# Peptides against a protein of PDB entry 2MBZ, part 38

Target 1, 143 residues: chain A of PDB entry 2MBZ
Amino acid sequence: GINLTPEEKFEVFGDFDPDQYEEEVRERWGNTDAYRQSKEKTASYTKEDWQRIQDEADELTRRFVALMDAGEPADSEGAMDAAEDHRQGIARNHYDCGYEMHTCLGEMYVSDERFTRNIDAAKPGLAAYMRDAILANAVRHTP

## One batch from the design tools (peptide; aimed at target 1 W29 C104 Y109)

Design b2_p27_5_s3 (made by RFdiffusion4, then SolubleMPNN; from b2_p27_5, 14 letters changed)
Fold by OpenDDE base, seed 5:
Structure b2_p27_5_s3 (fold): chain B 143 residues (1-143), chain A 27 residues (1-27)
Amino acid sequence: as target 1 above (143 residues)
Amino acid sequence: DEEERRRRRRAAGALAASAALLGPRLP
């Protein structure tokens, strides 16, 4: 699991407890290469590393919200670039994330109500917007 | 706005968790 004290976990993740998902994580994809890569990479992560990951996610959320507020389509260059940055962030921090994998993540954001509710807490429809941007970005990079 | 910050933090946590923990629903 995440190698932080309960206090550190609270400081980084707040009310969101990632440990609550550990069993489900193992059940759903514990035998995948992505899971293996993520466990290997994150095993050495410090509190500061996890905080940076949270900060990057917050920045990405802000970018997508700003795009939505500006009325930019999910297939705009701005939205697709934000999706690409998201994909690359996953690749750096967790596991090799191709466009198909990224599309599957985006689909989970709208198909798993837990994620939908949590993501849409920032702005209603954000999960769907992100899914659409992720898909559009995948399409433009798939000749 | 503290409430807005809390909402964004929850959203960011969900995004981070999706990538780091639960992963995608692969077909």
Scores: peptide ipSAE 0.436, ipTM 0.872, DockQ to the pose 0.622
OpenDDE base, seeds 1, 2, 3, 4: peptide ipSAE 0.272, 0.269, 0.318, 0.156; ipTM 0.816, 0.814, 0.830, 0.760; seed 4 fails the geometry check

Design b2_p27_5_s4 (made by RFdiffusion4, then SolubleMPNN; from b2_p27_5, 15 letters changed)
Fold by OpenDDE base, seed 4:
Structure b2_p27_5_s4 (fold): chain B 143 residues (1-143), chain A 27 residues (1-27)
Amino acid sequence: as target 1 above (143 residues)
Amino acid sequence: MEEEERRRRRAAGALAAGAMLLGPVLP
């Protein structure tokens, strides 16, 4: 699990407990390279590292919401750039994240109601917007 | 904490959880 005290976990994640999903993650993905990479990388993460990850996710959320509020389409350069930054962030922090993997994550945002409800808490339709931006970004980077 | 901040934090947590492999369909 995440090597933080309960107090540190609360400071970083608030009411969200990532360890709550550890069994599900292991059951579904425990034998994958992505899982192994993530566990290896995060094993050394400090509270500050986890806080940085949360801050990056918050910034991304703000960025996409701002794009939506501005009326920018999900396949705009701005939205695709945000999606690319998201993909690169995953690669830095967790595991190699190619465009196919990224599109799978995007599909999860709209296919898993747990994700949809949580993401759309920031703005209705955000999950779908992100999915579309992720897909558009993948397309523009595919020769 | 403002409701907007709470909702955004919830969304950010979901994105982080996604990166932690909660449900992607891997190739």
Scores: peptide ipSAE 0.397, ipTM 0.839, DockQ to the pose 0.555
OpenDDE base, seeds 1, 2, 3, 5: peptide ipSAE 0.364, 0.371, 0.375, 0.388; ipTM 0.821, 0.831, 0.831, 0.835

Design b2_p27_6 (made by RFdiffusion4)
Pose (drawn by RFdiffusion4):
Structure b2_p27_6 (pose): chain A 143 residues (1-143), chain P 27 residues (1-27)
Amino acid sequence: as target 1 above (143 residues)
Amino acid sequence: DEEKREFLREYAEETPPDLSILYYHPF
């Protein structure tokens, strides 16, 4: 998958070692179909592809988190759009985490506080803010 | 809209998520 060195993972993922949990991840659910399409895609991903996502993800925090500061609701245009923006980002980066699938991630994220702590490292409750933004975004698209 | 949200939530509960994405897209 990532097949990176500890140094690269640092320069890329920062102080985050996903490889150590590589096989551990499927222990949680390990029952998804989209993961299959993703592994095919992430089969050759390099540190650049992985870094490209991080710099991209960092940008997601400032705007999302900045929306929280202004005190605007997550189902807001800017917030939901930020959610739609997250969808295409993570979808085109692995296979195509559809809307319905993008939502599975939103709540299954709140369950494991390991993700939240690592994700909220930017700010607490961001996971909840994004889920609703993604959930609402999926609604305005859902027929 | 509430019916759509309920549908999406039910789908999400039934469908296993690709949690690997969360390890590749950390913040």

Design b2_p27_6_s1 (made by RFdiffusion4, then SolubleMPNN; from b2_p27_6, 17 letters changed)
Fold by OpenDDE base, seed 1:
Structure b2_p27_6_s1 (fold): chain B 143 residues (1-143), chain A 27 residues (1-27)
Amino acid sequence: as target 1 above (143 residues)
Amino acid sequence: AAARRAALLARARATAPDLSVLDRFPL
């Protein structure tokens, strides 16, 4: 799990505790390379690291919302670039994230109600928009 | 493009390991 004190976790994540999903994550993906990489990388993360990750996520959320508000299609250059930055962020912070992996994540965002609900809290339809942008970005980068 | 998109979707629907917290960290 995240090696922060309850106080530090609250400072970074508020009432949300990502460790509440540790068992499910282990059950679903514990035997994957992604899981191992994530555990290895995050083991050394400080509160500041986690805060940075959250800040990056928030910024990306705002970016996608702005694109939606502007009426930019999910397969626009702007949306695909945001998706690419999302993919790269996952790669830096968690695990190697290729385009296929990223598309898998996008599909999960719309198929798992928990993700959908959480993402769409920022803007209704955001999860679907992200999924579509992720897919478009993957397509343009797939030979 | 359509074929590539279809292939990616097919594979994406088969698996999806998200370690960026199952609820909050997808972004």
Scores: peptide ipSAE 0.083, ipTM 0.764, DockQ to the pose 0.517
OpenDDE base, seeds 2, 3, 4, 5: peptide ipSAE 0.070, 0.066, 0.078, 0.071; ipTM 0.759, 0.749, 0.753, 0.755; seed 5 fails the geometry check

Design b2_p27_6_s2 (made by RFdiffusion4, then SolubleMPNN; from b2_p27_6, 18 letters changed)
Fold by OpenDDE base, seed 5:
Structure b2_p27_6_s2 (fold): chain B 143 residues (1-143), chain A 27 residues (1-27)
Amino acid sequence: as target 1 above (143 residues)
Amino acid sequence: AAARRAALLAAAAATAPDLGVLDTFPL
């Protein structure tokens, strides 16, 4: 699991404990390359590393919300660039994330209500907007 | 504030993507 003290976990994640999903993740994906890559990378993460990841996610959320508020289409350059940064962030922090993988993650954001609820807490419809931006970004990078 | 999204991603998708979705929504 995440090698933080309970106090550090609270400081980074609040009352939400990511380790509550450890068993589910291991059962569903424990034999995948993505799981192994993520475990290898995150095993050495400090509180500061996790905080940076959270800050990056918050910044990206604000960026997408701002695009939505401005009326920018999900297939706009701004939205697609935000999706690309999201993809690259996953690649840096967790596991190799190609465009197909990213598209599937986007579909999960709208198909798994746990993700939808968490994402849409920032703005209703954000998960769908992100999914559409992710798809558009994948399309523009796929011949 | 929106850190719960990242936490869920780290716990589930970031720990390992939903590969069932890969089978369901291949592109």
Scores: peptide ipSAE 0.097, ipTM 0.740, DockQ to the pose 0.082
OpenDDE base, seeds 1, 2, 3, 4: peptide ipSAE 0.096, 0.093, 0.091, 0.098; ipTM 0.734, 0.734, 0.729, 0.735; seeds 1, 3, 4 fail the geometry check

Design b2_p27_6_s3 (made by RFdiffusion4, then SolubleMPNN; from b2_p27_6, 17 letters changed)
Fold by OpenDDE base, seed 1:
Structure b2_p27_6_s3 (fold): chain B 143 residues (1-143), chain A 27 residues (1-27)
Amino acid sequence: as target 1 above (143 residues)
Amino acid sequence: AAARRARLLEFARRTAPDLGVLLLNPL
């Protein structure tokens, strides 16, 4: 899991402990390249690294919420750029994330109620908006 | 674009790795 002390984990993640899903993740995806890449990348992550990742996620969340509040469609340049930054962030921090993989993640955001609830905590419908933006971004970058 | 969208959606539904489950965080 995340090799932080309980205190550090709380400081970074608060009441949301991603390690609570470690068993499920391992059982479902333990033999995938993404899992191996993520374990390899994150093995050396410090508290500061995890905090940066959380800060990036929070910033992106605020960005998507602002786009929704402004009435920008999910296939707008702004929304697609936010989706691209999301994809690149996953690739940088966790595992190789192509456009097809990203669309899979977007679909998960609306099909897995746990993700939907976590994401929509920031704004109702955010998961669906992200999924649509992810798909639009993938379309514009796919020949 | 519509055809590309359809192909990507098909791929997503077919493959559907909840690989984002690596960290069930909001993003």
Scores: peptide ipSAE 0.292, ipTM 0.848, DockQ to the pose 0.498
OpenDDE base, seeds 2, 3, 4, 5: peptide ipSAE 0.274, 0.205, 0.283, 0.206; ipTM 0.843, 0.800, 0.845, 0.804

Design b2_p27_6_s4 (made by RFdiffusion4, then SolubleMPNN; from b2_p27_6, 14 letters changed)
Fold by OpenDDE base, seed 2:
Structure b2_p27_6_s4 (fold): chain B 143 residues (1-143), chain A 27 residues (1-27)
Amino acid sequence: as target 1 above (143 residues)
Amino acid sequence: AEERRQRLLQFARETPPDLGVLLTNPL
């Protein structure tokens, strides 16, 4: 799991504890390269690292919300660029994330109600908007 | 572009993601 004290976890994640999903993640994806890469990378992460990751996620959320509020379509340059930054962030922090993998993640955001609820807490429909932006970004980068 | 979109959508619906990171809130 995340190598933080309970206090540090609270400071970074608040009431949300990602370790609550550790068993499910291991059962579903424990044999994948992505899981192994993520476990290896995050094993050395400090509180500052996790805080940075959360800050990046928050910034991305704000960007998407702003795009939605402005009425920008999910296949706009702005939305696709935000999706690209999201993909690159996953690649830097967790595991190799190609455009097909990213599209799979986008679909998970709308098919798994737990993700949908968590994401849409920022704005209703955000998960679907992100999925569409991720797909559009993948299309423009896929032959 | 539409053909590419359909291929990606089909792939995404049929293939579970290789999620190597623990679920975080929100992303």
Scores: peptide ipSAE 0.352, ipTM 0.857, DockQ to the pose 0.552
OpenDDE base, seeds 1, 3, 4, 5: peptide ipSAE 0.329, 0.238, 0.259, 0.273; ipTM 0.853, 0.830, 0.840, 0.836

Design b2_p27_7 (made by RFdiffusion4)
Pose (drawn by RFdiffusion4):
Structure b2_p27_7 (pose): chain A 143 residues (1-143), chain P 27 residues (1-27)
Amino acid sequence: as target 1 above (143 residues)
Amino acid sequence: TRRAAAALAYAAMVASPEYLEEARERL
């Protein structure tokens, strides 16, 4: 998958070692189909592809988190769009985490506080803010 | 933060059919 050195993972993922949990991840659910399509795509991903996503993800925090500061609701245009923006980002980066699928991630993320702590490292409750943004975004699209 | 971004990027690879079912019910 990532097949990176500790140094690269640092320069890329920062102080986050996902490889250690590589096989551990399937322990949680390990039953998804999309992971199959992703592994095929992440099979050769390099540090650049991985760093490209990080710099991209960092940008997600400032805007999302900035929306929280202004006190605007997550189902807001700017917030939901930010959610749609997250979808295409993570989808085109692995396979295509559809809307319905993108939502599975939203709540299954609140369950494991490991993800939240690592994700909220930017700010607490961000996971909840995004889920609703993504959930609402999926609704305005859902037939 | 970079850690937050890394967690997000990594977490996006895996999902669960149970959660897909719940998502479809909600939608």

Design b2_p27_7_s1 (made by RFdiffusion4, then SolubleMPNN; from b2_p27_7, 10 letters changed)
Fold by OpenDDE base, seed 1:
Parts: C-alpha cells; structure tokens; sequence
Structure b2_p27_7_s1 (fold): chain B 143 residues (1-143), chain A 27 residues (1-27)
C-alpha cells in the first residue's frame, strides 16, 4: 500500500484512504504489468510526492473545466495539450502510458459509470470531454 | 461496503494501474 503514516495520509488524502481498496485491487489487477510498475514506482514515494500528484490532478481538472467553460473544442490545441500532459503524468508517476493505453483510459471514463460519475463531479460532461481530447491528442501524434 | 472504479484509482481519480487494466479488459 501507500507507505505513509496515518497522519500523512490524512494530510494528503483527507478522509479518503486509498488503501482500503488494496485487497480488491490486488485480487483484480495484481498480475498486470501496470500494477507491478506502479507498485515499484510508488514504493519510494514520500508524502510530498503524493501531494504533488494530487496537485497535478487538481490542476489538470481545472484546465479541462476552464477549456470547456471557454467553449474550446476537445480537439483544440489547448485541450490536446492538456491531454498530453495527462498522459505524461501517468507515465511519470504510475506506469508506461503510450497513446494506445491513454485512449483506453479515455474510453473507460465514459463507458464505466463509476468513473463517469467521479469525473463529472467537477463538471458534467468532463469525462466525455477528456475522452475526446485524449483521442484527438493520440491522433495528432500518430504519423 | 461498496467499491467503485474511481475509488480503486488510489491517488488519481483518472489513472491507476487498476484503471488501465480495467480499460484494456473492457475494450
């Protein structure tokens, strides 16, 4: 699990404890390469590392919401750049994430109602907007 | 208690190894 004290976890995640789902995650995904990569990569993360990851996620959310509010298309340079930053953040913090993998995530955001509900808590339609931006970004990076 | 895909994503509501694995399995 996350190698933080209970106090540190509370400081970073508040009332949410990701480790409460560790057993289910391990049972469902423990044999995947992505799981192994993430466990290896995050094993050394400090409180400050986890806080940075949270901050990055919040910033990305704000960027997409701002783009939507401004009426920018999901295939705009701004939206595609945000999607690219998202992809790179996944690769840096969790596991190898090529454009194909990123598009899979995008599709999941709209096909799994649990993700849709969670993401759209910030703004209705955000999951769909992110999916479209992710797809557009993947297309523009395909030779 | 109920668990959701979002909750399984750990520190990110968008991404985790579990989320990626789930996405691959569903496509």
Amino acid sequence: as target 1 above (143 residues)
Amino acid sequence: TRTSAAALAYASRFTSPEALAAARARL
Scores: peptide ipSAE 0.121, ipTM 0.728, DockQ to the pose 0.158
OpenDDE base, seeds 2, 3, 4, 5: peptide ipSAE 0.096, 0.123, 0.122, 0.131; ipTM 0.725, 0.718, 0.724, 0.729; seeds 2, 3, 4, 5 fail the geometry check

Design b2_p27_7_s2 (made by RFdiffusion4, then SolubleMPNN; from b2_p27_7, 11 letters changed)
Fold by OpenDDE base, seed 2:
Order: structure tokens, then sequence, then C-alpha cells
Structure b2_p27_7_s2 (fold): chain B 143 residues (1-143), chain A 27 residues (1-27)
């Protein structure tokens, strides 16, 4: 799990404990390269590292929300760029994340109600918007 | 929100395309 004290976890994640999913994740994906890469990368993460990751995610969320509020379609350049930054953030912080992987993640955001609820807490429909932007970004980068 | 950010960062960090495909088929 995340190597933080309960107090540090609260400071970074608030009432949301990502480790609540550890057992399920291990059972479902424990033998995957992505899981191994993530465990290896995050093993050295400090509280400050996790906070940075949260800040990046918050910024991305605000960016997508702003695009939605502006009426920009999910396949707009702005939305696709935000999706690209999201993909790169995953690649940097967790595991190699190609466009196919990213597309699968986007689909999970709308097909797994737990993801949908968590994402849409920022804005209703955000998960679907992200999924569509992720797909559009993947398409434009496919030769 | 911070909760949303955490969900994006940590629930997805262990997911592979192949695993997702299998999981979706079972859901």
Amino acid sequence: as target 1 above (143 residues)
Amino acid sequence: TRVSAAALAYASRYVSPEALARARAQL
C-alpha cells in the first residue's frame, strides 16, 4: 500500500483511502506489468510526492471542468490536449501508459460505477467527457 | 475535488488493458 502514516494519508487524500482497493486490485491485476511498475515506482514516494500527484490530478480535473463549462467538445484540441497530459501523468507517476491503455482506462471511468461516482463528484458527466477526450486523443495519435 | 483526484490516480494505477477487458466481460 501507500507508505504513509494515517495522519499523512489524511493530509493528502482526506477521507478517501486509496488503499481500500488494495486487495481487489491485487486480485484482479496483481500479475500485470502495470501493477508491478506502479508498486516499484510508488515504493519510494514520499508524502510530498503523493501530494504532487494529487495536485496534478486536481489541476487536470479543473482543466476538464473548464472545458466542459466552455462548451468545448470532447474531441476539441483543448480536450484532447488535456487527455494527453493525463496520459503522460499516468506514465510518469505509475506505469507505462500508451494510447490503448489510456483508452481502456477511459472506458473504465464510465463502466465502473465506483470510478464514475468519484470522478463525477467534481462535475456530473466528467467521467464520460474524459472518456471521450481520451478516445479522441488516442485516435489523433494513431497513424 | 480531492476525492476525484485520488480516484483517478490510485484506482487506475494497477489496471492493464487486458485485465480491464476481462473484468468488463465479467461485470
Scores: peptide ipSAE 0.079, ipTM 0.698, DockQ to the pose 0.384
OpenDDE base, seeds 1, 3, 4, 5: peptide ipSAE 0.044, 0.062, 0.060, 0.068; ipTM 0.680, 0.686, 0.700, 0.680; seeds 3, 4 fail the geometry check

Design b2_p27_7_s3 (made by RFdiffusion4, then SolubleMPNN; from b2_p27_7, 13 letters changed)
Fold by OpenDDE base, seed 1:
Structure b2_p27_7_s3 (fold): chain B 143 residues (1-143), chain A 27 residues (1-27)
Amino acid sequence: as target 1 above (143 residues)
Amino acid sequence: SRVSAAALAFASRFVSPEALARARALL
């Protein structure tokens, strides 16, 4: 799990504890390379590291919401750039995330009601918008 | 195998504790 004290976890994540999903994730994906990479990378993360990751996530959320509010298409340069930053953030912080993997994640955001509900809490339709931006970004980077 | 801790962590930014609890129940 996340190697933080309960106090540190609260300071970074508030009422949310990512470790509440740890067992389920392990049971379903514990034998994947992604899981192993994430476990290895995050094992050394400090409170400051986790805070940075949360800040990055907040920024991306704001960007996508702003793009939607502005009426920018999901295949706009701005939306695709946000999707690219999202992909790179996953790759940097958790596990290797190529465009194929990223596309799969995007599809999950709209096909798994748990993710859809969670993401759309920020803005209705955000999950679908992210998925479309992720797909568009993958396409533009595919020769 | 597409679901990961990273994805859940990101998605968690959009949910309330109650919403997370419901999501957890569906896992």
Scores: peptide ipSAE 0.073, ipTM 0.684, DockQ to the pose 0.063
OpenDDE base, seeds 2, 3, 4, 5: peptide ipSAE 0.083, 0.059, 0.073, 0.085; ipTM 0.689, 0.694, 0.707, 0.699; seeds 2, 4, 5 fail the geometry check

Design b2_p27_7_s4 (made by RFdiffusion4, then SolubleMPNN; from b2_p27_7, 12 letters changed)
Fold by OpenDDE base, seed 4:
Structure b2_p27_7_s4 (fold): chain B 143 residues (1-143), chain A 27 residues (1-27)
Amino acid sequence: as target 1 above (143 residues)
Amino acid sequence: TRTSAAALAFASRFTSPEALARARALL
């Protein structure tokens, strides 16, 4: 699991404890490359690492929301750049994430109700906007 | 059975290992 004290976990994740789902995730997805890579990467993460990851996620959310509020299309340079940064962040922090994989994640954001609700908590339609930006970014990088 | 909160494990609302695996399975 995440090698943090209960206090550190609370400081970083609040009331959410990722470790409570570890067994279920392992049972369902433990044989995937993404799971293995994530476990390997995060095994050495400090509290500061986890906080950074959380901050990056929050910043990404704010960035996309700002783009939406400004009326920028999801295939604008700004939106595609945000999507690219998102992809790179996934690759650094969790698992290998090529453009195809990134588009898969984007599709999940709109097809999985749990993710949709989670993401759209910041702004209605954010998941769809991200999906579209992710796709546009993938297209421009795979001509 | 609806998607469990386990998909959001590892405190990532975007990038959990389960999320990726699920996405691949859905496509």
Scores: peptide ipSAE 0.131, ipTM 0.717, DockQ to the pose 0.147
OpenDDE base, seeds 1, 2, 3, 5: peptide ipSAE 0.126, 0.130, 0.125, 0.126; ipTM 0.715, 0.720, 0.712, 0.723; seeds 3, 5 fail the geometry check

Design b2_p27_8 (made by RFdiffusion4)
Pose (drawn by RFdiffusion4):
Structure b2_p27_8 (pose): chain A 143 residues (1-143), chain P 27 residues (1-27)
Amino acid sequence: as target 1 above (143 residues)
Amino acid sequence: SALEERVEEMIERGEADLYPLFYLHFE
């Protein structure tokens, strides 16, 4: 998958070692089909592809988190769009985490506080803010 | 809602792919 050195993972993922939990991830659910399509895609991903996502993800926080500061609701245009923005980003980066799929991530994320702590490292409750943004975004698209 | 029901069914079947998020690190 990532096949990176501890140094690269640092320069890329920062102080985050996903490889250690590589096989541990399937322990949680390890029953998804999209993971299959993703592994095929992430089979050769390099540090650049991985860094490209991080710099991209960092940008997600400022705007999302900035929306929180202004006190605007997550189902807001800017917030939901930010959610739609997240979808295409994580979808084109692995296979195509559809809307319904993108939502599975939103709540299965709140369950494991390991994700939240690592994700909220930017700010507490961000996971909840994004889920609703993604959930609402999926609704205005859902037939 | 219908969407939420479909999502919950997917989650119960273990179809929630956390892999894309697994390799994200927010700062």

Design b2_p27_8_s1 (made by RFdiffusion4, then SolubleMPNN; from b2_p27_8, 12 letters changed)
Fold by OpenDDE base, seed 1:
Structure b2_p27_8_s1 (fold): chain B 143 residues (1-143), chain A 27 residues (1-27)
Amino acid sequence: as target 1 above (143 residues)
Amino acid sequence: SELEARVRELIAKGQADLLPLFHINFR
């Protein structure tokens, strides 16, 4: 799990407790490379590291919401750039994330109601918008 | 799209290393 005290976890993540999914994550993905990479990278993360990651996620959320509010298509340059930053953030902080993997994640965002609910808390339809932007970004980078 | 179809195929076969649920934290 995340090596933070309950107080620190609350300060960074608020009411969202990542550790509540530890058993499910291990059961579903414990034998994957992504899981192993994530465990290795995050093992040394401090509160400040987790806060940085949360700040990056919040910034990304704001960017996508702003794009949606502006009426920018999910395949616009702005939306695709945001998707690219999302992909790179995953790669930097958690595990290798190619374009195919990223599109798989996008599909998960709309197929798993827990992801959809969590993401759409910021704005209804955000999960679908992200999925579409992720796919568009993958397409433009795929020969 | 073709890519989307490939993705769905990978998901159906359980060949995707999907993001752990705790990595998605939106406020």
Scores: peptide ipSAE 0.120, ipTM 0.722, DockQ to the pose 0.544
OpenDDE base, seeds 2, 3, 4, 5: peptide ipSAE 0.116, 0.113, 0.110, 0.122; ipTM 0.722, 0.706, 0.694, 0.722; seeds 4, 5 fail the geometry check

Design b2_p27_8_s2 (made by RFdiffusion4, then SolubleMPNN; from b2_p27_8, 9 letters changed)
Fold by OpenDDE base, seed 2:
Structure b2_p27_8_s2 (fold): chain B 143 residues (1-143), chain A 27 residues (1-27)
Amino acid sequence: as target 1 above (143 residues)
Amino acid sequence: SALEARVEELIARGEAPLLPLFHIRFR
């Protein structure tokens, strides 16, 4: 799992422990390239690395929430740009993430209630908004 | 569309991993 002490994990993630999903993730995706890439990249991550990842997620959340509050459609340039940054963040921190894969993730954000609840904790409907923005961004970049 | 078809294929094969959101808590 995450190579942090319990104290460090708490400092970074609070009451949310990503390792609670380790068994399910391994069982469902342990044979995928994405899983292997993620395990390889994150194996050396320090507390600082994980904190950076959380900071990036928080920033992205604030951006999407601001867009929603402003009434910007999910296919606006602002929303699509935020989706692009999200895709690039996944690529940097976890695994290669093309537009097809990103769209798949967006669909899972609204189809798996655990993801929906986690995302919508910041704002109701955020998961659906992200899904739509991700799809729009993928469409504009797909020939 | 071609994109949607590819997405459906990846979902059907279970190749869309949950990794990022299981490791990222949105605030």
Scores: peptide ipSAE 0.287, ipTM 0.838, DockQ to the pose 0.722
OpenDDE base, seeds 1, 3, 4, 5: peptide ipSAE 0.047, 0.216, 0.092, 0.260; ipTM 0.728, 0.817, 0.747, 0.826

Design b2_p27_8_s3 (made by RFdiffusion4, then SolubleMPNN; from b2_p27_8, 11 letters changed)
Fold by OpenDDE base, seed 1:
Structure b2_p27_8_s3 (fold): chain B 143 residues (1-143), chain A 27 residues (1-27)
Amino acid sequence: as target 1 above (143 residues)
Amino acid sequence: SPLEARVAELIARGQADLTPLFHIRFR
């Protein structure tokens, strides 16, 4: 799991405990390359690393929300660029994330109620907006 | 689209749901 003390975990993640999903993730994807890559990368992460990752996620959230509030379409340059940054963030911090994988993740965000609820906490419809932006970004990079 | 079809295939194989929920945690 996350190699942090309980206090550090609380400081970074608050009441959202990422380790609560460890068993499910292992059971479903423990034999995948993505899982192995993620375990390898995150094994050395410090509190500061995890905080950086959370800060990046927060920034992306604010960016998407701002785009939605401005009425920018999910296939706008701004939304697609945000989706690209999201993809790259996953790739840097966790596992290789191509455009097909990213699109699959986008679909998960709207099909898994746990993701939808978590994402839409920032703004209703955000998960769907992200999914659409992710798809648009994938299309423009994979004609 | 062809991409959407490929994505549907990957989802059907269970190869898409690889992101822990904490990856998209919102504060």
Scores: peptide ipSAE 0.060, ipTM 0.730, DockQ to the pose 0.542
OpenDDE base, seeds 2, 3, 4, 5: peptide ipSAE 0.037, 0.046, 0.035, 0.043; ipTM 0.703, 0.690, 0.688, 0.704; seeds 2, 3 fail the geometry check

Design b2_p27_8_s4 (made by RFdiffusion4, then SolubleMPNN; from b2_p27_8, 11 letters changed)
Fold by OpenDDE base, seed 1:
Parts: structure tokens; C-alpha cells; sequence
Structure b2_p27_8_s4 (fold): chain B 143 residues (1-143), chain A 27 residues (1-27)
């Protein structure tokens, strides 16, 4: 799991314990390259690294919410750019994330109710908006 | 679209890795 002390984990993640999903992730994807890459990358992460990742996620969330509030369609330049930044963030912090993989993740955000509830806590329909933006971004980058 | 169909097939086959939900933490 995350190699932080209980105190550090609380400071970064609060009452949300990401390690509660470790068994499910291992059972479903433990033999994939993405899982191995993520384990290798995050093994050395400090509290500051995890905090940075959380800050990046928060900024991206605010960005998508602002786009929705402004009425920008999910296939707008702004929404697709936000999706691209999301993809690059996954690639930088966790595992190689091509456009097809990213689109798969977007679909998971709307098909797994746990993700949907977590994402839509910021704004109802955000998960669907992200999925649509991710797909649009993938399409524009596919020859 | 063709891409959507391919993605759906990959999801159905369990080929998309699950991200920890904390990566999507909203404060």
C-alpha cells in the first residue's frame, strides 16, 4: 500500500483510506503492466508527493466544474485540454496512459457507481462530463 | 463510434486498471 505513517495518511487523505481498495485492485489488475508500473513509481513517494497529486486532482476538478458551469461542451477545446492534462497526470504519476486506456478509465468513471459517487460529489454529472471530454480528446488525437 | 465500441469491449474484458478512488479526491 501507500508507505506513509497513519498520521501522514490522515493529513493527506483525511478519513478516506485509499488502501481499502488494495485487495480489489490486486485481484482484478495485479498481473497488468499498469499495476506494476504504479507500484514501482509510488513506492518511493513521500507525503509531499502524495499531497502534490491530491492538489493536482483538486485543480483539475475545479477546472472541469468551471467548464460545466460556463456551459462549455465536453468536446470544447477547454474540456479536451483538461482531459489531456488528466491523461498526462496519470502517465506522470502512475502508469503509461495512452488515449485508449484513458477512454477506458473514463468509461469506468460512469460504469462503476463508486467512482461516479465520488466524482459527482463535486458536481452532479461531472463523471459523465469527464468521460465525454476524455473520449473527445482521444478522438482528436487519433489519426 | 469504433473507438467507443473497442473501449466497451476492453472494459467488459476487465482490461482497464482500476485507479484508487483517492486519485479522484474532491475537497
Amino acid sequence: as target 1 above (143 residues)
Amino acid sequence: SALEARVEALIAAGQAPLLPLFHLRFR
Scores: peptide ipSAE 0.054, ipTM 0.693, DockQ to the pose 0.527
OpenDDE base, seeds 2, 3, 4, 5: peptide ipSAE 0.060, 0.044, 0.040, 0.038; ipTM 0.696, 0.684, 0.669, 0.677; seeds 2, 4 fail the geometry check

